# Peptides against a protein of PDB entry 7UQJ: the designs that were tried, part 204

Target 1, 160 residues: chain A of PDB entry 7UQJ
Amino acid sequence: PELYQNFNITPPRGVLFHGPPGTGKTLMARALAASCSSDERKITFFMRKGADILSKWVGEAERQLRLLFEEAKKHQPSIIFFDEIDGLAPVRSSKQEQIHASIVSTLLALMDGMDNRGQVIVIGATNRPDAVDPALRRPGRFDREFYFPLPDVKARFKIL

## One batch from the design tools (peptide; made by RFdiffusion4, then SolubleMPNN)

Design b2_p21_3_s3 (from b2_p21_3, 8 letters changed)
Fold by OpenDDE base, seed 2:
Structure b2_p21_3_s3 (fold): chain B 160 residues (1-160), chain C 160 residues (1-160), chain D 160 residues (1-160), chain A 21 residues (1-21)
Amino acid sequence: as target 1 above (160 residues)
Amino acid sequence: as target 1 above (160 residues)
Amino acid sequence: as target 1 above (160 residues)
Amino acid sequence: APPLNTTPLTYTDEDLKIPTL
């Protein structure tokens, strides 16, 4: 959030961090939250796993998403980080169509309903960007994508 | 890696990376793997999720661990990284006692059976070090622990 | 830290973290410092910005570097982290030749003068490894380099 | 956004192998 203000950049509503497991997606999201908070302006960092929202809140996942976005809006400037977001919003063609479709539609509506004036940034992390519903990757949602490559082996291997 | 030689510390066979989710444990393990190879000395990096070994290999998890350690020994110098190792070796007091106890005993035997001359390092990552079986945290196993704190906002502000 | 001993690798005195802005170089350096400290062995973490050493200490930058290395040696085991080290040690072909050359020569002498028994590690971070004086990238100095790749630069600059 | 077509598919266990140089 403050990074955008510091850089005079309009914050995207949603950012997709994608790349192999352990490329530092979650670390980067936390680092961004930490870097953007000052003593004057603390950023609230919310973290959820996509699979946890589905498995722990069977039948309440929509309500939990709404509460998360309300809490993030109440504590703005804020970052919502979804780890393993492909677990929350798998491609609609997954055999568990209706429950997943309703959660995806709720997440879409929450992202679309974020006013551009809202100091709430959503970061999704996935190891499988193609397993994320393409509707989430559209403008106004996760419309910006960050590829986290494997750390360059040659360069990283020279140091240890 | 370099810090231990500079610190005149005997290399542990096992290193436990612990700390909150997304503190860069997996990124560090990959970085460490990636930094320890040179053009002259390539390190083979093996990565497994603890939960995957339990869920994908019900009844074969012990055999898969043995194969992984054999492959790591064949391709030495090597790093075995267990992500979410608390999923592989939960505290024995978890009510699913027998299967977990056998996997833990196999992992213990594999770590104990590593010759100190073996160029195989085992890195476990967990968000809950207290959820890891204390037998794995003993000397000759995961006897060294790395805490990955949340990026200290105050310390990061002292950096900026 | 431990990985170098485990891999029978001589610890470099200096580690260059390179890669574009926000790639987590500084975060990794802090995580390394924090992870290498135990309750039994606290590591002292010193951090300086390269540009700050030049701008704040015009005419004293050499003395400040010497003091920093003395303090790090006094508080060993220690890590010295130079953020934006390209600001401290630009390529010698930069038109401000004499002052930069003297600071670079002082840093070189300090890194060369570190006994291999000294528990002081120097981590440099840069966004431009090619802007760092090649003399710093030689064996016994920043002889090991970590590449922190950008997740998509354009997306990152849009988000930061 | 990078074009949708430039995101590599599902990172396989092979993509998790640090390429042995």
Scores: peptide ipSAE 0.000, ipTM 0.401, DockQ to the pose 0.045
Fold by OpenDDE base, seed 1:
Structure b2_p21_3_s3 (fold): chain B 160 residues (1-160), chain C 160 residues (1-160), chain D 160 residues (1-160), chain A 21 residues (1-21)
Amino acid sequence: as target 1 above (160 residues)
Amino acid sequence: as target 1 above (160 residues)
Amino acid sequence: as target 1 above (160 residues)
Amino acid sequence: APPLNTTPLTYTDEDLKIPTL
């Protein structure tokens, strides 16, 4: 938040971190949260796992997403981090379309409803960017994507 | 491997990385794997998720663990990284004791069977160290534990 | 720091993060610093830019490096992060050889003088690993190198 | 609008192996 304000850059509403498992997506999101915190302005970091939102809150997942975005707005500047976001918003598959479609539609509406001036950043992390609904990857949502490559083994081995 | 060789330190057989989700456990394991290969001696990194071994190979999980350790020994120097190891080797709970007990017993036997001269390191990562069977946390197994704290926002402010 | 002590592993004196600009080297160094801080043991992080040491302290840069290492030792466990270290320790170019050679020689001596028991880690970051003096990349110094590959460059430039 | 900024990357189990160089 402050990083973007200091640069006159409109903070992205949503950022997709994608790459092989264990490339540090979640660590980087936590690192961003703690690097953008100042002694005067602590960033609140909200972490949710996509599969947990579906499994723990059958029938309440939409409400839990709304509450999460409200809480994040109340505690701004804030970061909402969705780990394994492909578990929350899978590409539309025929067999579970209605329950997943409602959660995805709610997440879309919540991301669309965020003002560009809001100090709320949404970070999604996935190991399967193609398993994330393309509607989430549009401008005004997860409109920015970061690939976390495998640590190139050749270059890192000089470090121990 | 070379790190331990250069220090005349016997490489630990097993290392437990524990701490809150997204503290960089898997990234650190990959970074260690990617820090112990030289241009002459490349480390093979094997990554498995504990829950995937249970879910994909119902009835074959023990065999898959044996094959993994054999493959790691064949491609030494190597690192076996178990992400979410609490999913593979949960604390013995009364209701699913037999299937989990056999997988845990196989993993124990495989770790006990590793020669100290073997260039195979096992890294387990968990968000719940207390959910890992205490038998795995004994000397000669996961006898070394690393806490990955939350990036203390307060501590980071002194760093930034 | 504690990670290496718990392993009976001598912590590396120096770690070189290299890779294209915007690959998150500085962010990862800050992330590592913050992930190694616990509530009980806060890591002190010292950040310096290589070019700033040369530009701000013409004739005092050697003394400033000594003071930085003394302060880092006093506030151990600590991380010294040199951003753009190629600006501090350029490959020897004919026209400014004496002043740069003395700063590089001082940095070499400071890294060589770190006891293996010292809880001080030095991280250098560069976009040009080949522009860093090879003497810094020797064992007991920046004996360790991490490549930060380009994420697909088009994606990162939108967020910053 | 097409998704911004990704070549679709499906990570295979082989992509999870850090190859021995």
Scores: peptide ipSAE 0.005, ipTM 0.422, DockQ to the pose 0.041; fails the geometry check
Fold by OpenDDE base, seed 3:
Structure b2_p21_3_s3 (fold): chain B 160 residues (1-160), chain C 160 residues (1-160), chain D 160 residues (1-160), chain A 21 residues (1-21)
Amino acid sequence: as target 1 above (160 residues)
Amino acid sequence: as target 1 above (160 residues)
Amino acid sequence: as target 1 above (160 residues)
Amino acid sequence: APPLNTTPLTYTDEDLKIPTL
């Protein structure tokens, strides 16, 4: 947050971390939360797993998303981290369309409803950016993507 | 690595990485594999997700485990990393007992069948060590546990 | 540590974590310390910032390094983590040569003086591996490097 | 928008292997 002020960079509402599993996406999100926290200004870090929102709260996923965004807004500055966000908002495939479409629509509305002045950053992590609904990847949502390469084994062997 | 040679500790066959999600368990397993490879002695790193072995190979999970351990043995020195191992070998609860019991039994047998001189290390990562079958946490299996604390914001300010 | 027993790999005396700031280098070093500690065998984690050794102890930096290595040796198994090690041992540039040369020479001597049987790992983290004195990057010192890739630098500057 | 480095949209199990140099 103060880092953005120093660089005149408009803070992204949403950031998509993508890359192979075990590239440190979630670690980086926690790392960002704690690097932006000072003793005077603690960032509240909310973490949810996309699949857990669908599985633990059958029929309440929309309400759980709303509550999460309200809680994040109440505890500003905050980071909402969705691990495995492709599990929360898969690309619209035929057989479970309506429930997934409603959750996607709710997440879209929550991301669009974040005031540009809000100190809430949403980070989505996925191993499959193509499995994330393209509507989430539009400007004002997850409009910034971050490739987490494998620790390049060439870089990793230049390490050895 | 020689840290353990100097300790006269029997090299673990298995290491359990446990701690809250996004503490870098998988990244650490990858970093360990790289740090142990040299130009002369490359460590082959195998990564599997516990839930993927159960979901992608319905009825073949045991065979896939055997093939994975055989391939790891063929490519010694090697690391087998199970991400979300609690998804592969959940604590024996009543309703899906037989399939889970067979997979647990196969993994136990594969870990017990690793020669103490074998250059195969098994790393399991979980967010819920209590959800891993206690039989896997016994000596000669995942007998070493590694807590990945949250980057305590206080610990991270002690990092800064 | 057991990882090196299994692989007959000579433990690095020193590991250089390098990569852009906030890539999780320090988090990884803590995770390594936690991930090498068992309930029976706690690894003592020493953390120092390279710039703090130079700034807080004008004229005592060598003594503080010696005390740190002695304390780490007393509390074996131990990890010494130097954050911002490029601040401790910058590449020899002309105008402050003598004090920096003495600190570099002391750190070299301390790393060389670690018995191959010592259970002390030194981890240096830097954002600028080329700013670290090449003498520290030689075999028997920081002979293993670790590239912490950015989540794509362009992407991460979009988070910042 | 400047092209974000063209990250492969799907990671294969081979992309998950540590390339043995």
Scores: peptide ipSAE 0.000, ipTM 0.416, DockQ to the pose 0.045; fails the geometry check

Design b2_p21_3_s3 (from b2_p21_3, 8 letters changed)
Fold by OpenDDE base, seed 5:
Structure b2_p21_3_s3 (fold): chain B 160 residues (1-160), chain C 160 residues (1-160), chain D 160 residues (1-160), chain A 21 residues (1-21)
Amino acid sequence: as target 1 above (160 residues)
Amino acid sequence: as target 1 above (160 residues)
Amino acid sequence: as target 1 above (160 residues)
Amino acid sequence: APPLNTTPLTYTDEDLKIPTL
């Protein structure tokens, strides 16, 4: 609630940061975590790469997701940041579908199971929002999307 | 020269951006490219991931590096950004050494071969500066290092 | 207006980024400029150091501020970033007050003179928010403050 | 370009080249 009040945003459970590589998605997530923390109210920031979650043995990836969400809830207020989330939840298209589908289904269930009153924010970052399973982009999951454009090279940084 | 005058920096051939993942290394490199570009002076920004260069067939990686430096020189003023440069130039330690050593030796030669008058900057980004071959961190190569600390989590965005 | 819609923020005229050195204040300002720029909507980013403005001859500093705001208005949407703004606008305390007071009064007048509909944002960065003249921190000037803490090494970045 | 709040679907390798001003 209060975390989201600082964002002037009705509390999203999940926020998708998308944009070209090196547009500051991960930095923004860290800066948001930084910005919402105080001496009295420490935000715990958890970071995972999508590919690193998938590199784990079948069934261990789902367990690691569960542990991550439990630890985030235990250390609330908290932010879970998934970098390269398209690596975790690729669009269901080819035979590696079953393993990916289990991990995606686990992430969906964990996001759906977050109490709206919980002080846990999930931020996904991707360079390919269309490569993210549309089920994750539904209301109550990654229901807010922030585009990170390339710094327009035409932005005249006159360092005067 | 003038690119470096904008930074109040004696012209490094290479700059190493190091720090934890998601500290904005890539964004800073892009922001630097954008900041140095004007309508009169267009900077060309080239981006490669270290791992993507290595994923190419043996001998093709070296060719791709040569082409990249040639293209950067052709389109000067230019910035070559190597994201995850530790993936390209791991510290010489085990049997994958020979392939990596060839690529690293090629990168060393290309950096050494850059004329100091060239308007080509090489930026390497890594999360592990100690995983980068020390030969790349010598004068005339990546001779400047910028640490990107984690944004501290204590920052109060008081949107008052 | 729309710049501020991207931030979900009622249009501040000025935003103060404060926090210890190396906390990414300058990086965030650049990232914001970058994130708000598109091919269709180029944001012009202007950067000045507070001390560099003061190093100019008496009366030239005020002229440079006026020119900066005029150029920013001409190239709107735009961001003016003052790094080390405490160097420009020190708290009124001693006999160097008159020169500093003239520059500060000029900056106050320029910030007050910005139409709320103007697509110009002023970002001040400081390591010492208490060293900034309180007159700059009033509504309609730097009315929003973002703290950037030191990476508390104890911020439990569990990269699980 | 799609408006700043609209999801561009795919970033191409051309988006990796910051076009020369």
Scores: peptide ipSAE 0.000, ipTM 0.401, DockQ to the pose 0.033; fails the geometry check

Design b2_p21_3_s4 (from b2_p21_3, 8 letters changed)
Fold by OpenDDE base, seed 1:
Structure b2_p21_3_s4 (fold): chain B 160 residues (1-160), chain C 160 residues (1-160), chain D 160 residues (1-160), chain A 21 residues (1-21)
Amino acid sequence: as target 1 above (160 residues)
Amino acid sequence: as target 1 above (160 residues)
Amino acid sequence: as target 1 above (160 residues)
Amino acid sequence: APPLNTTPLTYTDDDLKIPTY
């Protein structure tokens, strides 16, 4: 509950951060994790990169996703951040169909299996929201989307 | 033309972003891409990491570089961002000579082959400008260098 | 001396940046390097990622650490930034014990071997301070810890 | 600003580490 209150958001199971790369999606996902971490309440932040789950875990990607969600559940309150989730969950109509279909189905099942009362937030970051399987963008999954505009160069030069 | 005007720069073929890691070189390259993108003029942003081109495409790295430049040319105006370009184009005198020499030579040829009128900007980001092959830092290649100072810790603690 | 004065800190040999991933620990470690770099005084910034030292340098990781510290000493004032230092120096009780134990021991020895008057700052960034070997967190090593709270989402939306 | 059409980053194996906070 409190994690979701800290976000001022009706509890999404998943939040899609989309926008141009290096808009700081990863940095914001990370920024959310510590903004919600207090001395009294540490949030466990799990980061995975979509393409890496595919490339490193050929044949084990589904198992690694399950383990990740179990670990996140064990270490509640937690954030699972998938950077470049479009690499993990491409649109099923893209030519790399079969291997991705099983991983997408597993991720769908894992997100659907999250109790709304669980203090596990899943953040997907993508540069291509349209390249993410629309099934992941449905209610009860990545049902909130945050667009990361590129910071105005002027605003950035004030920070630099 | 306009992309280069938006930079207030005589059209460099390549811009080297150098400075300490996480100064937001990647973030700035991306910020530049969007600052130059208007509703009327979308800039296509291509991002590659230097080490990825080497590790993922053993024996195909040259072809992948060529394809990247062709795709960038096809989608003008475009930005090719090489993050960690020192991983792609190490100094030729460094002991990993042969495989890197061919990739560096290909990148040199691709940058030299860019028409001055092409709306393709190449941004290399490095933390080690001295680890980048000096041939890439010559006029007509990465002929402009932007140092990314670290944001003042005080400014950052105001953001944190 | 001056590097440490610029930090307003009694000269730590090592600073542990911990807190949620992409809070900009890397960005801050970077930020510190250039805040301390002036036109008159360039700080040499060395970045290594903890697992890269393990994965790329199987059997050479200790030597690479030694070379890194020697290079940092040669290029004083310098910052050695270990991103994801928990990947380099996991708690000895974690199942990858033996290979990590030698690397941890080497890093301990290198940090202990730093003269307090040397203008070499070691910054370890971790997302799991508890996954870093406690021996690294002792006085004379990573004896200062900076928690990177996540920038408030609101503060970041003002920057974006 | 309209979303930049970005080609996906191909990550190296080195990018996989969960920085755990």
Scores: peptide ipSAE 0.007, ipTM 0.337, DockQ to the pose 0.086; fails the geometry check
Fold by OpenDDE base, seed 5:
Structure b2_p21_3_s4 (fold): chain B 160 residues (1-160), chain C 160 residues (1-160), chain D 160 residues (1-160), chain A 21 residues (1-21)
Amino acid sequence: as target 1 above (160 residues)
Amino acid sequence: as target 1 above (160 residues)
Amino acid sequence: as target 1 above (160 residues)
Amino acid sequence: APPLNTTPLTYTDDDLKIPTY
């Protein structure tokens, strides 16, 4: 909170890590979580894969999301990391619409229901940002996106 | 090759990266590929997920593995990275034995058929090393294992 | 900055990445920096090796550090990555004390002089955290440490 | 590989090849 407050920026509730497979998105999320925890200020890190949430019985996926956000709120400051979030919230395609729409709608509601002052951050990682429902990429949800490029030997990442 | 020769170490044909999800196994494999590539000595990196190989039609998975190893040999020096290799070569379980046994047998044969002097390295990544067929963990296959622990800071991340 | 901002945590002025050689410290720092830059919010990444800073003429090393921090502040949000920071800030040893003490003192002053609201993060990477001056590891400096554990000894040797 | 400064919307299997420069 304080850093975003220090920048006069509304803390994003969600951050999308996107980039080619194995560019360190998940490692980054863990490293960030680890960096942010001190002995005095322990950050709780929750990890879920998108596909693992979908593999749950119809309606159980929504419950698991709710429980995850409640547990994250209970153990704040906390990070919820969704690995392969495109597996959880695929772009609305005609054949799978009802089940996926419910899960996406639940995730949207949970992200929208987070207090702007809440010490819960959601990180989504994907190899396919276009496969994530655009509704998740709106302000107050995954409104910040981070590109993880391939490690290139010569690439002076001018991280401009 | 030269570094292994310089260390008088028989280059293992295969290396198993194991550890919790998001410990940087895939990132390490990429970093390693990138670090080994110079302007003069380009290392070709091939990535496949174990599950993506299995999702192919019966018999096509074996063909895809053969083609992958042929392509890697053609583009040597090369790294073949199998992400989630436990999905490709699960421990022999009664229900899936025939299809998986064929794919595992093909992978075993391909790894055994690599010339000890070949500039092809196979890296398998798994979150569950015990879910990988023990036959793959023998000398001349994945005979070296690397544990990727969680990033620990002084703060005990309870990754619940 | 944003990455720590994303965690709703006061940005550490400095983060120490430590762990054995080839554990992806430099790769992670680059991935962090890459991740933090978007088209709208470009994060400037500055990389220096500790030894490369010391190889400069007496007094030029301090000037280069000052210029680096000024340039980082000018191009904020920014990351300063010191690779091999143990080469820049060795533990105070009797023979090199005056020159190294000056450089270390300059780095300490520069890190202490960063506004808590500044969008500049310093990442130091080392293979020898015990070879880094303990004064750098205090609150407001490199107050967060990340252990990059080995992939076991044998795979490092393959990929060189 | 897409230019380092562009956020590609999709990562293809070609992005799995580390361009060894």
Scores: peptide ipSAE 0.000, ipTM 0.391, DockQ to the pose 0.037
Fold by OpenDDE base, seed 3:
Structure b2_p21_3_s4 (fold): chain B 160 residues (1-160), chain C 160 residues (1-160), chain D 160 residues (1-160), chain A 21 residues (1-21)
Amino acid sequence: as target 1 above (160 residues)
Amino acid sequence: as target 1 above (160 residues)
Amino acid sequence: as target 1 above (160 residues)
Amino acid sequence: APPLNTTPLTYTDDDLKIPTY
């Protein structure tokens, strides 16, 4: 948050962190939350795992998403972090289409329904950006992407 | 890596990283692997997710564990990192007992079968240390535990 | 900690974490400290900011460094983390030479004076590894370096 | 800093909710 204010940059509504597992995507999201928090302006960090929303809340995933966004709005400024977002919004595949399509549609509507003035940032993390529904990667949603390279094993080996 | 050598402590065969999700457990394991590698002595980093071994290799999980440890031994010095190890070796609960008991037994045997002179470290990461089978947390296995606190917002504010 | 023991690698006395701001250097240092602590063997984590040692203790910076190393030695096993270490040990530039040279000389002497048996690790973090005095980056001092890549700098600037 | 005294046994969703930064 503070960085956007300092640079007069309109904060993106959604940010996709992608890269190999264990590259610090979730750590960075927490680090951003903490770096944007001051003693005067605390940022509330909400974290959910994409697969957990599907598995724990069979038939309630949409309601849980709505509640999450409502809680984040109530506690703004806030960050919603979806770990393994490809588990929540997989590319439309034939057999599970309707349930996944409804959850994706709900997430799309929730992201679109965030006013540009909202102090809520959504961060999605994935190991597979190509497995995330392309509709989520459009402008006004996850329109900013961050590649987390492996800590270049070669570059790290050059330091040791 | 450096801390334990300084302490004249017998190197643990296994290390448990535990803490809230997104506290950098996997990043730390990768960081450690890269930190212990020199140009003269490259450390091979093997990473597996506990749930993936169970889900992708139904009935072959034991074989995949054996192959992983054999490959790690072949490429020593090496680190085996199990992300979400509680998914691979849950506390013995009644309904899925036999398959889980066999996988846990195999992992125990593989960890016990590593010579104290072995250049293979096993790192397990979990959000739920209590969900890891207590047999894995005994001396000679995951006998060192690592708490990854949330970047203590208070402690992070003390750094900033 | 554990990795160096398992590999029969002499533990470095000092580790330099370098990379852009907010890449998790400080978080990683804290995670390492917490990680190396067990219920049986707690590691004491000392944290100082390089610029704070110079600014808060004008004329006492050397004494504060000595006291910090003495306290770390008293509470071993311990980690000393210097955030913004380039602020403490800048590359020798002409006009402020004597005060900076004395502080750098004191830090060098303190790092050299740690016995190889000492249970004290020094971690320095910087955004500018080239601004750290080369004498600190020699064997037996900060002889291990860690690059914290930005998650793709271009991508990070798109969130910022 | 005081040594981290208590490792929580489990990290709940509530432990995730409020880093009041």
Scores: peptide ipSAE 0.006, ipTM 0.393, DockQ to the pose 0.044

Design b2_p21_3_s4 (from b2_p21_3, 8 letters changed)
Fold by OpenDDE base, seed 4:
Structure b2_p21_3_s4 (fold): chain B 160 residues (1-160), chain C 160 residues (1-160), chain D 160 residues (1-160), chain A 21 residues (1-21)
Amino acid sequence: as target 1 above (160 residues)
Amino acid sequence: as target 1 above (160 residues)
Amino acid sequence: as target 1 above (160 residues)
Amino acid sequence: APPLNTTPLTYTDDDLKIPTY
């Protein structure tokens, strides 16, 4: 939150980290959380997996998302990190698609309902940015995207 | 490739990366793979998730593990990286426990069956080292363990 | 230590991690240190900052570098991690240039004086590889280089 | 808004192969 205030830039409500698996998306999110934490101003870091939102919270996923955003707001400044946010994307079964659509709709509403004054940043990480619902990638949601390339093989070859 | 020659240590058949989620275990495994590949000697990196072994390969998980190890041996020097290897740990259903036990037994047999002359290294990553079957953590398997701590906040303030 | 024995490659005395700030260089160095430690064979990890070598050790930086290398040799197998090693590069003042040149000369001598039988690895991290003295990047010193790419710069300017 | 030319980076399990160069 603080870094963006200094630049007179409207803090993004959400940031999408995308790139191949194991490119350090989750690590960078934790890194940002720690880099934004001072001794006086600790950032609370919440982590959830997209697949866990669907599988562990069967029937309560929407409520648990609401509680997560409320808890993040209560413990602000906060970062909510959704690992594998593409795991909220519909799996090919019609009944799952409806459940996924409702969960995605809830996440959209929660991101839209974040007052810009809230010191809550949402980071989504995905290996499949195109599998993330385009509605999540709109302005006021995950409106910033970071590509995590594989560390260039040529640059790595200089290490061996 | 070079660092380990000086240590006169028998290359581990397997290495367990453990630590909190997003501490860079997967990134490290990829970096090690890249750090072992020269222009003349490229390391092939194979990545699988423990959960995918159970969920995507229902009834063929053992065969797919065998094929993975055969492919890794064919493309040696190779690294097999199992992300979330604790996902091979038994889920509390008796039928799943039998499937998990068979998959774990297959992985054990594949690790034990790696000729010490094979240039295949297995890296397991977990957020829950205690959830990894102790049989996988024995000598000749994942006999080396690496703790990935959360990057200390004090260490990070030093990079920005 | 073990992975490299299979590759018949001469261990680098030094490895340069380079890439933009927050790309995980320090984390990678710590994780490599962890990745070389077993229950029987713990690697001692020493961390210093290039800027701290110049600022905290005014007039004793050379002695402190010697002591660091001696301590690392005493506690081998060891990793010496220099964060911001480009901070040993001359700042544009003539008096600092002489001090920097002497410190760099001392580091060169210490790296050259490491017997290849010593289980001490030096890792330098920098955000500015071109600011690292070319003499440090020669064979037998930091002769291996790791590029830690940013997630696309256009993407990163969106988080900060 | 111009479509972010996200090259469809579906990192498939095959994209997890570090290209054996």
Scores: peptide ipSAE 0.000, ipTM 0.378, DockQ to the pose 0.044; fails the geometry check

